# Peptides against a protein of PDB entry 5JXT, part 34

Target 1, 319 residues: chain A of PDB entry 5JXT
Amino acid sequence: SLLPKKEINVYIGMSEMQVKWYQKILEKDIDAVNGAGGKRESKTRLLNIVMQLRKCCNHPYLFEGAEPGPPYTTDEHLIYNAGKMVVLDKLLKRIQKQGSRVLIFSQMSRLLDILEDYCVFRGYKYCRIDGSTAHEDRIAAIDEYNKPGSDKFIFLLTTRAGGLGINLTTADIVILYDSDWNPQADLQAMDRAHRIGQTKQVVVYRFVTDNAIEEKVLERAAQKLRLDQLVIQQGRAQVAAKAAANKDELLSMIQHGAEKVFQTKGAFGTMAEKGSQLDDDDIDAILQAGETRTKELNARYEKLGIDDLQKFTSESAYE

## One batch from the design tools (peptide; aimed at target 1 L78 E116)

Design b2_p16_8 (made by RFdiffusion4)
Pose (drawn by RFdiffusion4):
Structure b2_p16_8 (pose): chain A 317 residues (1-241, 244-319), chain P 16 residues (1-16)
Amino acid sequence: SLLPKKEINVYIGMSEMQVKWYQKILEKDIDAVNGAGGKRESKTRLLNIVMQLRKCCNHPYLFEGAEPGPPYTTDEHLIYNAGKMVVLDKLLKRIQKQGSRVLIFSQMSRLLDILEDYCVFRGYKYCRIDGSTAHEDRIAAIDEYNKPGSDKFIFLLTTRAGGLGINLTTADIVILYDSDWNPQADLQAMDRAHRIGQTKQVVVYRFVTDNAIEEKVLERAAQKLRLDQLVIQQGRAQVAAAANKDELLSMIQHGAEKVFQTKGAFGTMAEKGSQLDDDDIDAILQAGETRTKELNARYEKLGIDDLQKFTSESAYE
Amino acid sequence: SHETPTFVKRREEEEE
C-alpha cells in the first residue's frame, strides 16, 4: 500500500532587500511592464523580466553586487535576505527533529550553490545532483543518500537532473524551492521519493512567492496540469469513433423474438392498419419527440467511462 | 577568520 502524497503550497513573502530589487527590475523596463510599445515586439523582452523576477523570488544574491559589500561572509544574512530561506530554515529544522529526510529541488543551479553554503553553515550533511553532473558521480550520490544508516540529510537536485527512474525513497519529504513551467517536471521530482519502496507518507512542500510573479506562474501550471488529465482521460475516444460481433449480433437480434411471434403486422401497423387519421399521426409524433428527448438527454450527458467498450467484450461466449 | 562564499568564488571563476 503506497500512501498518496501530501502536496502543500507554502505561500511566502519577500524580504526588504528583495522588494528593492523587485522594484528595480520592474523599473528598469517599466514600459514593457505597463504593456507599452508595439504588439510586434518579440517575446524576448518580457521573458527577460520573467527570469529576473524568478531569480529575485528565489534569492537576491543571484544578482551580482547584491550580497553585502566586500569582504563577503557566509552568515545569517544568507537566511534573512530571502523569504524562502527564512521559511526553509525552520522547516528543515523541524524536519530533522521528527527524523525525516528531505529532497530539495530547484530550477537554477546557482540557487543550489547558495543552498550549499547554507548547508555547510548549518552543518548539514548533504548530496547534490546538478544535471551538470557526470553519470558515475550521481550514481554514487544516489547510493550515498540511499545507504542504510546514511550520514546525509538533505539532497539538493535540479528538477531535471537525474533522469527517469532514479530512486530516493530513503527520503519522505520533498521541498520544491521554485516551480517548473511544465507540471510533469515537478511531478517527476516528487516521484523520486514517492514510488515503490517508500514506506512513510510523502509530503511535498512547494515554495510560492505570494502576491508576486510565482503565484501567477503557479495557476498556469495548475491549468496545464488539469488540461493534461482531460486529454489522458479521454485518450480512449478516438479509437472508439468498426463493429464487434456482439454489436452486429445485437443489431440483428433486437426485437427478433417479437417478430417471430407476430403473425400479422407489427406495432403501428397492427393497431391501426395502414390507415391513419389525424389523431393517430399526432400520437406518433408526440411519442417520438418524447422518446427523442429522453434518448438524447441520456447520451449527450455520458462520459468516456460509459462509452468505452472493454476488450473483454470481444470475448463472445 | 573570514571566508568567502563558494557561490561568489564560482561566479568569479565563470567570469574568467

Design b2_p16_8_s1 (made by RFdiffusion4, then SolubleMPNN; from b2_p16_8, 8 letters changed)
Fold by OpenDDE base, seed 2:
Structure b2_p16_8_s1 (fold): chain B 319 residues (1-319), chain A 16 residues (1-16)
Amino acid sequence: as target 1 above (319 residues)
Amino acid sequence: MIKTPRYVLRREEEKK
């Protein structure tokens, strides 16, 4: 029988470089961030800010002029300048030692380009599929990964490209490096490993930048997922969950953690305390804290009815 | 085929 998947949100602090770039993004559009633009502030501008903040949470090198050089090099700076890379680097070593194989999903093909440089730098053998990958090359990559005795440890995928019904049950670990706005896209990605033919316990690690916009992206995705479940259970097909955030929701998401980010001169959380020097105990602590917060997040939305889940409650931002 | 590293691509762009 297929074991139920274990899902753990991994809450990760920003690196010092991420904090600086996050501040710069907010400062560039400070009037929009403060809501001072009133009725004139376009939803498009807020969506652009959200996209830049999500890039920052993934890796600062997604911005022009952020990567140190010339000369450009692939070195430890690729890791320590992004909190998610620091945690990923430690987690992948553990996963490999366990004899597991891993799918890494992102929304951003340009992040996969960074992860390819990282894989080469660490000597990890990998496959890649994104939205631009030709059909024949997709088949070849899947077959190369799934073959008996495959030396490919990592599969790099864009979430949407991985969602296309492919079987990757030869992996037992899934890392969602970032989250889709649609929780169903992430579920479809997980279902590439969590499917008929899987023989291991599938574990899903969802990376979430703590005290940043990604926490609100996650909360909104959890809320939407619960709403979708209740609508299906109650046969109320008419509750079209508004797929797109409204202006006020986007503003609230942008503002989340912004004050603490402006007050911070260094890194956040464990990244401030340990930086790139995370040990195995630090990773265990992050995973344990993540498991607790994941249970709390799920329990929060499981208690809510359809009418409560339709309201974007900003009140959960102040606890 | 090993994808050309991003750092190599950037070095080629700076030479243009």
Scores: peptide ipSAE 0.134, ipTM 0.747, DockQ to the pose 0.175
OpenDDE base, seeds 1, 3, 4, 5: peptide ipSAE 0.095, 0.073, 0.080, 0.082; ipTM 0.710, 0.706, 0.701, 0.710; seed 5 fails the geometry check

Design b2_p16_8_s2 (made by RFdiffusion4, then SolubleMPNN; from b2_p16_8, 8 letters changed)
Fold by OpenDDE base, seed 5:
Structure b2_p16_8_s2 (fold): chain B 319 residues (1-319), chain A 16 residues (1-16)
Amino acid sequence: as target 1 above (319 residues)
Amino acid sequence: MIETPKYVLRREAEKA
């Protein structure tokens, strides 16, 4: 029988470079961040800020002039300048030693480009699929990954492209490098490994930048998932329609952790203490803390009714 | 000759 998947949110501090770029993004639109535009503030402007902050949480090299150079090179700086890459680099070593194979999902094809350079730099054999991958190339990549005795360790996928009905049960580890606004897209991605034909325990690691926009993206995704479940159970189809964040929700998400980011000189949390020198014990501590916070997050939303889940209040997730 | 990273090459190609 298929074992239940284990899902763990992995809460990761920003690198010093990420903090600097996160500050710069907020400062560029400080009036919008402070809500000074009020009812006149453009939803499009807020959505753009959210997108830039999410890019920063993924990797600072998604911005021009963040990388060292010219000349531009792939080196250890590709890893230590992004908290998620530091954790990823340690996890992949462990996963490989365990004889596991891994799917890595992102919303951002540009992040997959960075991950390709990383794979080459570490000597990891990989496949890639995104939204631009031709149908024939997609089939070829899947077949190459799934073939008996495949030397491909990593499959890099955009969440939406990876969600399209494919079987990847030859992998047992799933890393969600970032989250979709629609939690169903992430579930569909996980279900590429968690299907009939899987012989191993599927483990899903969801990377979440701590004290940043991604915590609120995660909370909103968890809220939406619970709401979708309750709507299906109660037959209340009309409730699902308010899925788009309003201006006040977007503003609250942008403001989350912003003060602490402005006050911070250097990296956050374990990235400040250890940076790229994270050992196996530090990773175990991060995973254990993540498992605890994941249980707490789920338990908060499981107690909420439909009416509570329709109100995105930053406060109601912590009350 | 140090090979330019793929992510840099793609970023440059999108600007062109």
Scores: peptide ipSAE 0.368, ipTM 0.856, DockQ to the pose 0.624
OpenDDE base, seeds 1, 2, 3, 4: peptide ipSAE 0.129, 0.128, 0.035, 0.204; ipTM 0.718, 0.750, 0.692, 0.747

Design b2_p16_8_s3 (made by RFdiffusion4, then SolubleMPNN; from b2_p16_8, 8 letters changed)
Fold by OpenDDE base, seed 5:
Structure b2_p16_8_s3 (fold): chain B 319 residues (1-319), chain A 16 residues (1-16)
Amino acid sequence: as target 1 above (319 residues)
Amino acid sequence: MIETPRYVLRREAEKA
């Protein structure tokens, strides 16, 4: 029988470089961040800020002039300058030692480019699919990954491209490096490994940058997922889940953790304490804390009715 | 000669 998947949110602090770039993004649009534009503030401007903050949470090298160089190199700095990469690097070593195989999903093809360089740097054999991958190349990559005795450890996927009905049950670990605004896209990604033919316990690690925009992206995704479930269960098809965040929601999301980011000199949380020196015990502690926070998050939304979920702002989740 | 990372090369190609 297919075992239920285990899902764990992994809350990760920003590196010093991420904090610096996060500050720079907020400072560039400080009037919009402070809500000084009021009703006149462009939703497009706020969406752009959200996009830049999410890029920062993924990797600072998604911005020109963040990487050291020229000459540009692939080295340890590719890992330690992004909190998610530090955790990923440790987690992948553990996963490999366990004889597991892993799917890594992102919304950003540019992040997959960084992850390709990382895979080569670490000597990890991988496959890749994104939205630009030709149909034939997609089939070839899937077949190469799924073949008996495949030496491909990692499959790199954009969440949307990975969602397209493929079977990847030869992997038992799923890493969501970032989250889709639509939680159904992430579920569809997980379901590539969590299908008939899976013989192992599927474990899903969802990376979430702590004290940043990604916590609010996660909360909004969890809220939407619960609302979608309740609408289906109650037959209330007319409850159009507000597909897009309003301006006030976007502003609240941008403001989340911004003060603490401005006050922070250096890295955040576990990245401040240990940085690249995270050991196996530190990873276990992060995973345990993540499991607890995941249960708490789920329990918060499970108690809410449709009317509560429609009124529920991200701020009321922490009050 | 240090090979330029793929992510840098792709970013440069998107600007061109």
Scores: peptide ipSAE 0.369, ipTM 0.856, DockQ to the pose 0.592
OpenDDE base, seeds 1, 2, 3, 4: peptide ipSAE 0.182, 0.038, 0.117, 0.355; ipTM 0.804, 0.686, 0.743, 0.852; seed 2 fails the geometry check

Design b2_p16_8_s4 (made by RFdiffusion4, then SolubleMPNN; from b2_p16_8, 10 letters changed)
Fold by OpenDDE base, seed 3:
Structure b2_p16_8_s4 (fold): chain B 319 residues (1-319), chain A 16 residues (1-16)
Amino acid sequence: as target 1 above (319 residues)
Amino acid sequence: MIKTPAYVLRLEAEKA
């Protein structure tokens, strides 16, 4: 029988470079961040801030002129300048040692470019599929990855491209490097490994930048997923989940953790304490804390009815 | 309201 997947949110502090860039993004449009535009504020302006903050949470080198150089060389700076890369680098070593194979999903094809450079730098053999990959090349990449005795350790996928019904049950670990606004897209990505033919326990690690916009993206995704489940269970197909965040929701998401980011000198959390020098005990502590916070997050939304889940609870924005 | 040093300086300059 297929074992139930284990899902763990991995909460990761920003690097010093991420903090600096996160501050810079907020400062660039501080009037919008403060809600000074009021009812006249453009939803598009807020969505642009959200997009830049999410890019920062993924990797600072997603911004033009952020990469140190010339010379533009792949080195340890690619890892230590992003909290998610520091954790990924340690986690992949563990995953490889246990004889697992891993799918890494992102919303951003440009992040997959950084992950390719990382794979080359660490000597990890990989496959890649994104939205631009030709149909024949997709088949070839899947077949190469799934081949008996394949030396391909990592499969890099955009979440939406990986969602297209492919079977990747030769992997047992899934890393969601970021989250989709639609939790169904992430589920469809997980279902590439968590499917008939899987013989191992599938573990899903969802990376979440702590004290940043990504926590609110995750909360909103969890809320939506629970709402979708309840609507299906109750046969109330007419309960349109509010498909898109409103301006006040976007503003609240942008403001989350922003004060603490402005007060922070250097990195956050374990990134401030150890930076790239994380050991196995630090990873275990991060995973254990993540498992606890994941249970708490799920328990919060499991108790809510449809009417409560349709309301954006702003209360979690003032904590 | 999130205030940065640069934002505070701008607000002071706009009041002057």
Scores: peptide ipSAE 0.045, ipTM 0.644, DockQ to the pose 0.011
OpenDDE base, seeds 1, 2, 4, 5: peptide ipSAE 0.034, 0.039, 0.006, 0.037; ipTM 0.656, 0.670, 0.299, 0.680

## One batch from the design tools (peptide; aimed at target 1 Y61 I114 D117)

Design b2_p17_1 (made by RFdiffusion4)
Pose (drawn by RFdiffusion4):
Structure b2_p17_1 (pose): chain A 317 residues (1-241, 244-319), chain P 17 residues (1-17)
Amino acid sequence: SLLPKKEINVYIGMSEMQVKWYQKILEKDIDAVNGAGGKRESKTRLLNIVMQLRKCCNHPYLFEGAEPGPPYTTDEHLIYNAGKMVVLDKLLKRIQKQGSRVLIFSQMSRLLDILEDYCVFRGYKYCRIDGSTAHEDRIAAIDEYNKPGSDKFIFLLTTRAGGLGINLTTADIVILYDSDWNPQADLQAMDRAHRIGQTKQVVVYRFVTDNAIEEKVLERAAQKLRLDQLVIQQGRAQVAAAANKDELLSMIQHGAEKVFQTKGAFGTMAEKGSQLDDDDIDAILQAGETRTKELNARYEKLGIDDLQKFTSESAYE
Amino acid sequence: TIKEKPLHLKRREEAKE
């Protein structure tokens, strides 16, 4: 029995420093922010703003010249200058206290570099797979974290790094520091720990910058994730739109017994006998329209699970 | 407080080279 994972959006604000940088990004190209300029502009200008705001929502130190002036130290400012780091500090502290281990995923390798400095600062044992990591390296990194009684606690990965099918069931908590544009990428990262061999409840925390660009980014991915489900659930429809032996057999046998019983004429003919007054015609049209409504209202309301014929139906016996 | 330069800055300086 594999427990369904708990996915939780943790909505986070921004530090005073992030607001300063967030405003500068929006100010430096306010024209494009207000939707000015021609409609012919290439997608490049707006996408550059998206990248900067994404970096800003992650950590201000991703911008050069942002960390407090030289010389540079690694201290508490690494935590309190990014809203996500403040929430993560207490979250990681609570995670270790309850005997849990955690996989931390991110889109940006420069952010895992910042998380490396944090792990050393707090004394956390950790592993990293980067996507810019050799094959033999990440094999050892997987084994190190999966070793029985492992010294490690945090596993830092990029959402894409490891590839398909790698196993990290020795962790039961997943933290997505930032989200991906395609939902299958984040969902695959969760399934590094949420797969066969996982014994404990998998909990996934997704850091989202509330009232900023990442909240809006999330809604789109949630929509695209909903669209994918509808396509996959309806993937049986085109193969259904020939005829089975039973389908053909049912068409022929339908009402055959009543035909054999009949010596004279069938229904509409036996009762009225090839002569029809106005009242008889009106009853035929009223009975037909009623049957037509009930038939259409029954089938136009159905779903794929009702129309889909099982392959075992071809096993006529 | 670690008085050494942060590893993430060292890597950024190297990437500029």

Design b2_p17_1_s2 (made by RFdiffusion4, then SolubleMPNN; from b2_p17_1, 8 letters changed)
Fold by OpenDDE base, seed 2:
Structure b2_p17_1_s2 (fold): chain B 319 residues (1-319), chain A 17 residues (1-17)
Amino acid sequence: as target 1 above (319 residues)
Amino acid sequence: VILEKPKYLLRLEEEKK
């Protein structure tokens, strides 16, 4: 029988470099961040700010001129400059030691490029599929990964490319390096490992940058998922969750944690305390805190009715 | 290996060719 998947949000502090870049993104568009643009502020401008902040949460090297150099080298700086990479690096060592195999999903193909460099640097054997991967190459990558006795430890996928009905039940760990705006895309990604033919407990780690835009992306996705579930259960097909955030929602998301980011000198949370020197106990603490916050988040949305879930999309601008 | 550009940028330049 297929075991229920375990889902854990892993809340990760920004590195010092991420904080500096996050500040620069906010400062560049400070008038928009402060809501000074009013009704004239372009939704497109706000969406661009959100996209830049999400890039920053993933890795600073997604920005031109962010990577230290010349000379450009693949080294430990690739890891310590992004909180998610620091946690990923420790988590992958643990996963490998347990004899597990891992799917890593991202929305950003350019992040997969960074993850490829990381895999090569750490000596992890991997497969890759993204939106540009040819059909034949996708089949070949899947077959190579799923092969009995495959030495491929990691599969790197864009969430959308991984959504294409493929079977990856030879992996038991799923890392969502970032979240889709559509929670169904992330579920479809998880279902590549969590499917008939899986023999292990599937564990899903969802990376979330703490005190940043990604918390609000996660909250919105969780709200939408709950609303979609309730609508299906109640047969109320007309209550489609608004798929696209409005301007006020986008502004609220951008403002979330911005003040604390501006006040912060250095890294956030465990990244400030330990940086790249996380040990196994630090990882256990992060995972335990994440499991607690995941339960709290789920419990918050489980209590809400359809009408409450619809209102929360409008009122979250004032808390 | 010392690169003149970040490795991911080199890959992006190769994919565009």
Scores: peptide ipSAE 0.182, ipTM 0.751, DockQ to the pose 0.302
OpenDDE base, seeds 1, 3, 4, 5: peptide ipSAE 0.125, 0.116, 0.084, 0.186; ipTM 0.699, 0.708, 0.682, 0.752; seed 5 fails the geometry check

Design b2_p17_1_s3 (made by RFdiffusion4, then SolubleMPNN; from b2_p17_1, 9 letters changed)
Fold by OpenDDE base, seed 3:
Structure b2_p17_1_s3 (fold): chain B 319 residues (1-319), chain A 17 residues (1-17)
Amino acid sequence: as target 1 above (319 residues)
Amino acid sequence: AILSKPRYLLRREAEKL
C-alpha cells in the first residue's frame, strides 16, 4: 500500500547577502512597494518586483554583481550566501546517510544551474531535466536515475518539466526548492515520487524563506488548493478561483516582512545565529518547527468556507 | 574551479549563444 505523503514546510531565514539584495530590490521600486503609485501602478511592475524577490529568496547569485570575486570560484560561498542552500547542504547529507534518494524541484532553470555547480562541488551525482531538455535526453536521464543500483543521488528538475507524467518512485524524498503559483504543479511534481511502485514513506520538504514574499506565495497556494478541493467536493463549478493575484494582493505580498527586512542588519533567524555551522540538531529543530507551522497553516484553511477562501484576506485566515 | 566571470554573466552569455 502507498503510504500518505509527509509534507513539511521548511522555514528558512535569509542570509546576510539575501537581506542586502532583498532591501536593494525593494528600495529600487520603493514607490511601488509603498503603494504610492495608486491606480497608476501597473500590475506588470508589481509582478516584476515579485519575480525579483522570489529570485532573491532562491539565491542572490541570480543577480548581476552579487557573486563575490574576482577570483570567481565554486566554493562554500555558493552555500552560505543563500539560506536555502545552507539547509539543503545539511539536509542532503542526512538524506544520503539514511540511504534515500532525492528529487529537487525549482521554478527556475537558472537555480538548477547553481544546484549543478553545488552538486559538482559536493561530489553528488545527479540527473537534470528542464524545459529545454530534448525528449530523448529526458528519457535517458529518467532511465539512468531509475536504473537498479543507480549511483545518481539527486534528480534536478524544473517543476513543469518534472510534472509531465514521469515515474521517479526510486526517490523517496522530494525537495520543493521554491513553490509554483499553481499548487497543482507542485502536487504533480510530488506525485512523480508518490505513485504506485513507491515502497518507502515519501517525505516532501517545501523550502520557504521566512519573513519574505515566499511565505505569502505559500499561503496563497494553500488557499487556492483548499478552494479547488472544496469546489470539486461541492460541484460548484462557478467558483473559478481568480487564478491570478490582483494588484492589491501582489502589493500585500511584496510588503510582507519588508519593514523587518529594512530593519535587519545581517541574516535572519538560524542563519544569523549559526549560518553555515548548522548541525543535525539545528536541522531537527527547523524541521520540527516547520512541521508545527505546516499543521497550523493547513488547519487555518481547512476551517474556511468557499466564500472566505475567495477573499485574499490575511484576516480571514486567522478567524 | 576558477570562473572567468560571475555565474550570472556566464549564464547570460550562454543564453545568447
Scores: peptide ipSAE 0.486, ipTM 0.904, DockQ to the pose 0.282
OpenDDE base, seeds 1, 2, 4, 5: peptide ipSAE 0.462, 0.467, 0.475, 0.473; ipTM 0.894, 0.891, 0.894, 0.899

Design b2_p17_1_s4 (made by RFdiffusion4, then SolubleMPNN; from b2_p17_1, 8 letters changed)
Fold by OpenDDE base, seed 4:
Structure b2_p17_1_s4 (fold): chain B 319 residues (1-319), chain A 17 residues (1-17)
Amino acid sequence: as target 1 above (319 residues)
Amino acid sequence: AIKEKPRYLLRLEQEKL
């Protein structure tokens, strides 16, 4: 029988470099971030800020002039300059020692390019599929990964490209390096490993940058998923889940953690204390804290009715 | 391997080709 998947949100502090770039993104559009643009501020401007903040949460080298050099090398700086890479690097070593195989999903093909360079640098054998991958090359990559006795440890996928009904049950670990705005896209990605033919416990690690835009992306996705479930269960098909964030929702998401980011000198959380020198105990602590916060998040949304889940305002869940 | 350009620029060049 297929075991239930275990989902754990992994809350990760920003590196010092990510904090600096996050500050720079907010400062560049500070009037927008403060809501000073009033009724004239375009939804497009706020969406652009959200996209830049999400890039920063993934890796600072997604920006022009962020990568150190010359010389431009693939080295430890690729890891320590992004909190998610530091955690990923330690987690992958553990996963490999356990004899597990891993799918890594991202929304950003440009992040997969960084992850390819990382895989080469660490000597991890990998496959890749994104939106630009030809159909024949997709089949070849899937077949190579799923081959009995395949030496491919990692599969790198864009969430949407990986969602296309493929079977990857030869992996038992799923890392969502970032989250989709649509929780169904992430579920479809998980279901590539968590499907008939899986013989292992599937574990899903969802990376979430702590005190940043990604917490609000996660909350919105969880809220939407619960709303969709309740609508289906109650037969209330007329509750069109508002498909797109409104202007005020986007502004609230951008503002989340912004003050603390501006006040921060250096890195956040475990990244401030240990930087790239995380040990196995630090990873266990991060995973345990993540499991707790995941249970709390789920319990928060399980208590909410349809009417509460339609209100995106964070205020209604503390009464 | 030493790259001639940062990853951002290398990708930007590949997207223009």
Scores: peptide ipSAE 0.482, ipTM 0.903, DockQ to the pose 0.285
OpenDDE base, seeds 1, 2, 3, 5: peptide ipSAE 0.440, 0.444, 0.424, 0.474; ipTM 0.886, 0.887, 0.879, 0.899; seed 3 fails the geometry check

Design b2_p17_2 (made by RFdiffusion4)
Pose (drawn by RFdiffusion4):
Structure b2_p17_2 (pose): chain A 317 residues (1-241, 244-319), chain P 17 residues (1-17)
Amino acid sequence: SLLPKKEINVYIGMSEMQVKWYQKILEKDIDAVNGAGGKRESKTRLLNIVMQLRKCCNHPYLFEGAEPGPPYTTDEHLIYNAGKMVVLDKLLKRIQKQGSRVLIFSQMSRLLDILEDYCVFRGYKYCRIDGSTAHEDRIAAIDEYNKPGSDKFIFLLTTRAGGLGINLTTADIVILYDSDWNPQADLQAMDRAHRIGQTKQVVVYRFVTDNAIEEKVLERAAQKLRLDQLVIQQGRAQVAAAANKDELLSMIQHGAEKVFQTKGAFGTMAEKGSQLDDDDIDAILQAGETRTKELNARYEKLGIDDLQKFTSESAYE
Amino acid sequence: HSEIATRRPETPLPLPP
């Protein structure tokens, strides 16, 4: 029995420093922010703003010249200058206290570099797979974290790094520092720990910058995730749109017994006998329209799970 | 120590469709 994972959006604000940088990004190209300029502009200008706001929502130190002036130290400012780091510090502290281990995923390798400095600062044992990591390296990194009684606590990964089918069930908590544009990428990261061999409840925390660009980014991915489900669930429809032996057999046998019983004429003919007054015609049209409504209202309301014929139906016996 | 932002170069990142 594999427990369904708990996925929680943790909505996070921004530090005073992030607001300053967030405003500068929006100011430096306010024209494009207000939707000015021609409609012919290429997608490049707006996408550059998206990248900067994404970096800003992650950590201000991703911008050169942002860290407090030289010389540079690694201290508490690494935590309190990014809203996500403040939430993560207490979250990681609580995670270790309850005997849990955690996988931390990110889109940006430069952010895992910042998280490396944090792990060393707090004394956390950790592993990293980067996507810019050799094959033999990440094999050892997987094994090190999966070793029985492992010294490690945090596993730092990029959402795409490891590839398909790698196993990290020695962890039961997943933290998505930032989200991906395609939902299958984040969902695959969660299934590093949420797969066969996982014994504990998998909990996934997704850091989202509330009232900023990442909240809006998330709604789109949630929509695209919903669209994918509808396509996959309806993937049976085109194969259904020949005839089975039973389908052909049912068409022939339908009402055959009543035909054999009949010596004279059938229904509409036996009761009225090839002569029809106005009243008889009106009853035929009223009974037909009624049947037509009930038939259409029944089938136009159905779903794929009702129309889909099982392959075992072809096993006529 | 060096600045965090300069320790490693920028790498390409995914964009929305």

